Peptides against a protein of PDB entry 6B4J. Designs and how they scored, part 196

Target 1, 315 residues: chain A of PDB entry 6B4J
Amino acid sequence: DITMQWYQQLQDASMQCVLTFEGLTNSKDSQAKKIKMDLQKAATIPVSQISTIAGSKLKEIFDKIHSLLSGKPVQSGGRSVSVTLNPQGLDFVQYKLAEKFVKQGEEEVASHHEAAFPIAVVASGIWELHPRVGDLILAHLHKKCPYSVPFYPTFKEGMALEDYQRMLGYQVKDSKVEQQDNFLKRMSGMIRLYAAIIQLRWPYGNRQEIHPHGLNHGWRWLAQILNMEPLSDVTATLLFDFLEVCGNALMKQYQVQFWKMLILIKEDYFPRIEAITSSGQMGSFIRLKQFLEKCLQHKDIPVPKGFLTSSFWRS

## One batch from the design tools (peptide; made by RFdiffusion4, then SolubleMPNN)

Design b1_p25_1_s1
Fold by OpenDDE base, seed 1:
Structure b1_p25_1_s1 (fold): chain B 315 residues (1-315), chain A 25 residues (1-25)
Amino acid sequence: as target 1 above (315 residues)
Amino acid sequence: EEEEELKKKLEEEKKEQEELRRQFR
C-alpha cells in the first residue's frame, strides 16, 4: 500500500530526527539541560501565543519562529536563544515546533474550532520556508490521528490492548483509556487543523510557489475515506469536521467534481455510516446529515467560522 | 522541575489566549 509506505517513511524520518538530537535530550550536563529547555520554550511558546486578535501580532509570532529556525537569536523568557547553542539545536527545535503545532490542534482547536485558522496559516507559512518542519508536522499528526492519513490501525496477534488503543489514537493513562467523547474531540481538533493547513497560505510569502501540502491532499483524503469502511461515530464526526473547515475551499477548487463527490457521500457513503450508527451516536450522524443536506440544497458550502479576512491582516 | 516550569508557562500562555478571546467575542 503506497499510503502506508508513505506513512511509514514519515514515521521513520521523525524517529531518525529524534535519534539525531538524542544527545541533547539525554544529556545530564547542566548547561545542555538549560539550552534544551531554552530551545524548547523558544520553539513552543510563540505557537501558544497565536490568537485571532490581530494580524500584526500573528506576523510578529511568525517572524520570531522563522528567525529561530534561521539560526538567528530570539528573545525567549528574557534570554537570547539560538539554535546554534548546540549542534543538535536545529533538529530539536524543528521537531518540538512541529509537535507543538499538532498539540494546538489536539488541545486548542479541539476546544475552540476557530483557532484552527490562525494556527494553520502560521504552520503553512513556516512549512513553506522550512519543509522539514512540515514533514514533522505530518509525522506527528498522522501518528496521533491515523484517520488524518487516513488508515485504521489493526490489532496484531500478541498485541496488548493498551498498545492497540494508543495506535488508534486513544490516550491511555494508568491503564485507563480516555472516554470516547474526549478522543473524538482531540481527533476533531487535529482534523480541523489539517483541513485549515491545506487551504491556507501565509500572505506575506512568495505566492508564486505551490502550496507545500495543498488542497490536492484534501481531495485525496476524501477519496481514501470513501474507499474505507466507516467507523462508528468516528467517520461521521471527522468527515463533518473536514468538510466544515475545507469544504468551501474544495468547492472553489474542484467545482463540478466537488459536487459529484458530495453527492457520492450523501447517496452512497452516508447510508453506510447510518448502518453502523447506534442510537447513542445519532448526534454526529445528524450533524453530518444536516450539513450535507443544507449544502446540497443551497448548492453552496459556507465559509467556515474563523476564516481569516482581509480586515484581520490590516489589524 | 524544568519540564514543570515549561508546562506552567504553556498553561499561562493558554490562559492568556483564552482571556484575549473572551474580550473579543
Scores: peptide ipSAE 0.017, ipTM 0.468, DockQ to the pose 0.013; fails the geometry check
Fold by OpenDDE base, seed 4:
Structure b1_p25_1_s1 (fold): chain B 315 residues (1-315), chain A 25 residues (1-25)
Amino acid sequence: as target 1 above (315 residues)
Amino acid sequence: EEEEELKKKLEEEKKEQEELRRQFR
């Protein structure tokens, strides 16, 4: 399966990256520990500062991240920090930066859906200039949310239930599995972030270049989901999240093909979701139903709330 | 070798995406 090969390749690349900077992470030297902490802060703090407030602030954050990845010194915590401080510094920063972007999907976007767009446009712009960061974003995303690939992890003989739950994306701590609502909230945030990344371009880059991971991957994702059996609550939730965030962009890009796909979802796939939906899961089901019916009736997909406008970039 | 394999994988992914587009024409 080509999709599973791609998944495995990204995971292997991520694991190799971790091995590459192991010397920095495992060092007992006080100076190496200091460098590690400074690099970690320099990679992650700018991402946490991303907000919907002003385009100018977003540009400053982008420029800082790009400068760091380019080997230039940046100010972090009152210190000058550079990836050149350690031979493994660049690999470490790329990994931690990618991890932080996915974490913002998992936490910030999960709680505030509109936050997907400013985070995604920075991630997309950084990915365009630093492809390795993009691959690592996918690796982190796929590991935390296998539904972003998409694939459904299977239980293997001899596997512990907790390990299977973790493969499905659940957090398991002290033999307690995460509550379903919290799980779906985190998965929703990551899918929404992904759906935003594939449609957004950094406005200060070379717009003539092809998006490094564009809407064609969104089309692929939908096609793969439709070829899979629906999962209870999960499919209805994530399909809605994806279509709400990138449905308008897909409509504009694929036109008649998009509407054929949407009709297929409503007429053929939606009954399969209904058949596995319990009374306690009707919320996600009804939300998807209402969205599909509204879109088909109006022959339009609304622009998502929080989409970055020209006025945002002038602020 | 790794770069050629990466190119081959990218071409395979491109073909898969093109086939997916054809399915909805």
Scores: peptide ipSAE 0.008, ipTM 0.396, DockQ to the pose 0.027
Fold by OpenDDE base, seed 2:
Structure b1_p25_1_s1 (fold): chain B 315 residues (1-315), chain A 25 residues (1-25)
Amino acid sequence: as target 1 above (315 residues)
Amino acid sequence: EEEEELKKKLEEEKKEQEELRRQFR
């Protein structure tokens, strides 16, 4: 499977990245530890500061991240920090930055769906300038949320149940698996972030360039999901999340083809979801149903709540 | 053949995931 090969290549590249900065991460030297912590803060704090408050603030955050990745000194925690402080500094920062973007999907977007857009536009803009960060974002995202690929991780003979649960994206701590609602919430956040990334361009970049990971990947994702057997609760949840965030963009891009796909979802795929939906999972099912029916009735997909407007960028 | 095998794997995976979910309800 070409998709699985691509996924494995991303994971291999991510693992190789970790190995490249292992000297920095495993160093017992006090100065190296200090540099590591300073670089980690410089990479992650700006991402945590992303908000829907003002476009000007978002630009400042973007410029700071880009400056750091470009080898320029940045102020972090009252200190001047640069990736040039250590030979492994750039690789470390790229990895930690990518990890933090995905973590914001997993945590912030999971709790506040509108946060997907400001995080995604920064991630997209950074990806355009720093392709390796984009690859690492995908590596982290797909590892935490295999449904974003999409694929369903298979149980292998001799595998521990906990390891299989982790492959499925569940958190397992102290031999306790994560509750289903929390799992779905985290997966939703990551899918929403991904759906936002593939449609957004940083407005201050060169828009004549092709999006590094654009809507064609969203179209592929939908096609692949529809070719997969639905999973109880998961498919209804994530399909809704994806369509709510990027359905409008897909409609504009693919027009008649998009509507054919939406009809296929409603008429063919939706009954298959219904057949596997228990009474306790009717919430996600009903939400998807209502969304599909509304969109087909109105012949429109609404612009998602939190979509960045011109007024946001003027603030 | 590859598509049928993939379909079979997906059906098995679906069952396994449903069983896992039942254990955690």
Scores: peptide ipSAE 0.010, ipTM 0.339, DockQ to the pose 0.015
Fold by OpenDDE base, seed 5:
Structure b1_p25_1_s1 (fold): chain B 315 residues (1-315), chain A 25 residues (1-25)
Amino acid sequence: as target 1 above (315 residues)
Amino acid sequence: EEEEELKKKLEEEKKEQEELRRQFR
């Protein structure tokens, strides 16, 4: 399977990245520890500062991240920090930055869906300038949310149940698996972030260039999902999340083909989702159904709430 | 200790972000 090969390549690259900066992460030297912490803060704090407040603030954050990745010194925690402070500094920062973007999907977007857009536009813009960060974003995203690939992890003989649960994207702490609602909430956040990334371009970049991971990946994702057996609650939830965030963009890009896909979902895929939906899971199914029915009836998919407008960029 | 400091800083930034969001609601 080409998709699984690609996924494995991303994971391998991510693992190799970790190995490259292991000397920095495992160092007992006080200076190395200080550098590690400074770099980690410099990589992650700007991402946590991303908000829907003002385009100017978002630009400042972007410029800071870009400067750091470009080997320029940046101010972090009252200190001048540069990836040049350690030979492994750049790899470490790229990894931690990518991890943090996905974590914002998992946490911030999960709780505040509108946050997907400002996070995604920064991520997209950084990805355009720093392709390795993009690959690492995908590696982190797909590992935490295999449904973003999409694939369904399989239980292997001899595998611990907890390890399988983790492969499915569940958090397992103290031998307790995450509750389904919390799991779906986190998965939703990551899917929404992904759906936003694939459609957004940083407005201050060279928009004539091809998006490094554009809407064609969204189209592929939909096609793959529809070719898979639905998972109980998961498919209905994430399909809704995806379409709510990027459905308008897909409609504009693929036009008639998109509407054919939407009809296919409504007519052919819905019965399959329904067949595996328990009475306790009807909420996600009904939400998806109502969304699709509304879109088909109106022949329109609304622009998602939180979509960045021209007025945002002028603020 | 250093990881706890980072965690604290990240939580402070989250709180700031939440406050900023409240101002725009």
Scores: peptide ipSAE 0.017, ipTM 0.468, DockQ to the pose 0.013

Design b1_p25_1_s2
Fold by OpenDDE base, seed 1:
Structure b1_p25_1_s2 (fold): chain B 315 residues (1-315), chain A 25 residues (1-25)
Amino acid sequence: as target 1 above (315 residues)
Amino acid sequence: EEEELKKKLEEEKEKERKKLQEEFR
């Protein structure tokens, strides 16, 4: 399976990255610990500062992240920090940065859907300049949200239930599994972030280059989802999230083919979703249904709420 | 070898994407 090969390749690359900087992370030396903490803060704090407030602030954040990844010193916590402070510094920063982007999907976007766009445009721009960060974003995303690949993890004989739940993307703490609503909220945030990344380009970059992970991956994702058996509540939720965020962009790119796909969802895939939807899960199904019906009726998909406008970039 | 494998994988992905596009034509 080509999709699973891709998934495994990214996970292997991520694992190799972790092994590469293990010396830094496991060091007992006080100076190494200090460097690690400074690098971690330098990588993650700028991402947490991303907001919808002003395009100028977003540019400053981007420039800071890019400078750090380029081996330049940056100010963090009142200190000058550089990846050159340790031979494993760059690998560590790339990994932690990628992890933080995905975490912002999981937390910030999950709670505030509009936050997807400013986070995604920075992530896309950094990915364009630093492809390894992009691969690590995918690796983190895929591990936390297998539905972003997409695939459904299967229970294997001898597997602990908790491990299976974690593979499905659930958080398990103190032998307590996460509630379904919280799980879906986190998955939604990550899918929305992904859907934003694949359509956005950093406006101050070289526009002549192809998007490093563009809308063609969105088209692939949709096709793959439609070829899979729906999962109760999950499929309806994430399909809605994805289409709400990137449906307009996909419509513009694929035109007639996009509408054929939308009709296929409405006529062929809906009955399959309905067949596995319990009375308590009708909310996600109804939401998807209403969205698709409105889009088909109006022959248009609205620009998503929070989409970055020219006025944002002038602020 | 890793780069060659990555290239082959991208070529296969592109073939898959083309087939998927044709499915919706």
Scores: peptide ipSAE 0.006, ipTM 0.368, DockQ to the pose 0.027
Fold by OpenDDE base, seed 4:
Structure b1_p25_1_s2 (fold): chain B 315 residues (1-315), chain A 25 residues (1-25)
Amino acid sequence: as target 1 above (315 residues)
Amino acid sequence: EEEELKKKLEEEKEKERKKLQEEFR
């Protein structure tokens, strides 16, 4: 399967990246430890500062991340930090930066859906300039949320149940599996972030260039989801999340083809979701139903709440 | 296949390093 090959290639690249900077991460030297911590902070703090407050602040954050990735010194924690401080510094920073973007999907976007857009536009812009960061974003995203690929991990003979649960994206701590609501919340955040990334371009870049991971991947994702059996609660939740965030962009891009797909979702796929939906899972099901019905009735998909406007970039 | 992937990864790393050097100049 081409999709699984792509998944595995990204995971392998991510693992190789980790191995590349293992010397930095496992060093017992006090200076190396200091450099590691400084680089980690320099990579992650700017991402945590992303907000919907002002476009100018977002630009400052972007420029700082780009400068760091470009080997330029940046100020972090009152110190000058550069990836040149260690031969493995760049690989480490790229990995940690990508990890942090996905973590913001998992945590911040999960709690505040509108946060997807400022995070995604920075991620997209950085990806355009630093393709390896984009690949690492995908690797982290796919590992935490296999539904973003999409594929459903299968239980293998001899596998521990906890390991299977982790493969499905659940957190397991002290032999306790994460509650379903928390799991879905995290998955929703990551899918929403992904749906935002594939449609957004950094406005200060060369917008004439092809998006490094654009809406064609969104179309692919939908097509693949529709060719898969629905999962209880998961499919209804994530399909809604995806369509709410990028449905408008897909509508504009694919026009008649998009509407054909939406009708197919409503008429053919939605009954399959209904058939596996229990009474306790009706919330996600009803939300998807209402969204699809509204969109088909109005022949429009609304621009998602939190979408960045021209006024944001002038602030 | 794994060795080819490793090779491609190293080539990509080298391209990125060259790009960084060009951007630093």
Scores: peptide ipSAE 0.000, ipTM 0.223, DockQ to the pose 0.016
Fold by OpenDDE base, seed 2:
Structure b1_p25_1_s2 (fold): chain B 315 residues (1-315), chain A 25 residues (1-25)
Amino acid sequence: as target 1 above (315 residues)
Amino acid sequence: EEEELKKKLEEEKEKERKKLQEEFR
């Protein structure tokens, strides 16, 4: 399976990255520990500062992240910080930055769906300039949300139940599995972030270049989902999240082909979702139904709430 | 074993959904 090979390659690259900076992370030296903490803060704090407030502020954040990744000194916590402070500094920062972007999907976007767009445009712009960060974003995303690949992890003989639950994307702490609603909320946030990344370009970059991970991956994702058996509640939830965020962009890109896909979803795939939907899961099902029916009736997919406008970039 | 595990997971999910429905009621 080509999809599984791609998944595994990204996971292997991520693992290799971790191994590369183990010297920095495992060092008992006080100076190395300080450098690690400074680099971690420098990588993650700017991402946490991303907001919908002003385009100018977003540009400042982008420039700071790009400067850090370019080996330039940046101010963080009142200190000058550079990846050149340690030979493993760049790998560490790239990994932690990518991890933080995915974490913002998991936490911030999960709670505030509109936050997907400013986070995604920064992530996309950084990915254009730093492809390794993009690969690491995918690796982190795929590990936390296998549905973003998409694939459904299978139970292997001899596997512990908790390990299988973790592979499915559930958090398991103290032998307690995460509540289903919290799980779906986190998965939704990550899918929404991904759907935003694949359609957005940093406006101050070279737009003549091809998007490093563009809408073609969104089309692939939809095709792959439709070729899979639906999962109870999960498929209806994430399919809605994906289409709500990037459906308008896919419609514009693929036109008639997109509408054929949407009809296929409504006529062929939706009944399969219905067949596995319990009475307690009708909320997600009805939401998807209403969305599909409205879009087909109006022959339009609305622009998602929170989409960045020209006025945002002028602020 | 895989089918049993999937069944158990779905049963747990359904129990959680019922609890949530009772709270909103």
Scores: peptide ipSAE 0.013, ipTM 0.364, DockQ to the pose 0.011; fails the geometry check
Fold by OpenDDE base, seed 5:
Structure b1_p25_1_s2 (fold): chain B 315 residues (1-315), chain A 25 residues (1-25)
Amino acid sequence: as target 1 above (315 residues)
Amino acid sequence: EEEELKKKLEEEKEKERKKLQEEFR
């Protein structure tokens, strides 16, 4: 399966990255420890500062991240920090940065859907300049949300239930599995972030270049989802999340093909979702249904709430 | 903070190792 091959390749790359900077992370040298912590903060703090408040602030954050990844010194925690301080510094920073972007999906975007856009536009812009960061974003995303691939992890003989639950994307702490609502909330955040990344370009970059991971991947994702058996509650939830965030962009890009896809979802795929939807899960199903019906009726997909406007970039 | 970071990194490495052992579909 080509999708699983792609998934595995990204996970392999991520693992190789981790192995590469293991010397830095395992060092007992006091200076190396200091460098590690400084690099960790330099990689992650700017991402946490991303907000919907002002475009100018977003640009400052972007420039800081880009500078760090470019081997330039940046100020972090009152210190000058550079990836050149350690031979494994760049790999470490790229990994931790990518991880942080995905974490903002599962935490910030999960709670505040509109936060997807400023995070995504920075991620997209960084990805354009630093392709390895993009690959690592995907690796982290796929690891936490296999539905972003998409694929459904399967239980293997001899596998511990907790390990299977983790593979499905659930958090398991102290032998307690995450509640379904919290799980779906986190998955939603990550899917929404992904849906935003694939459609956004950093406005201060070279827009003449092809998006490093553009809407064609969104189209692929939809096609793959529709070719899979739906999962109870998960499919309806994430399909809605995806379409709400990038449906407008897909509509503009694929036009007639997009509408054919929506009709297919409504007429052919919904019955399959419904068949596996329990009475307690009707909320997600109904939400998706109503969204699609509204879109088909109006022949329009609304621009998602939080979409960055020209006024944002002038602020 | 450092110990927590170290723990997280080890957990990530272990998760990634497990994935590399998975077969393709």
Scores: peptide ipSAE 0.000, ipTM 0.222, DockQ to the pose 0.012; fails the geometry check

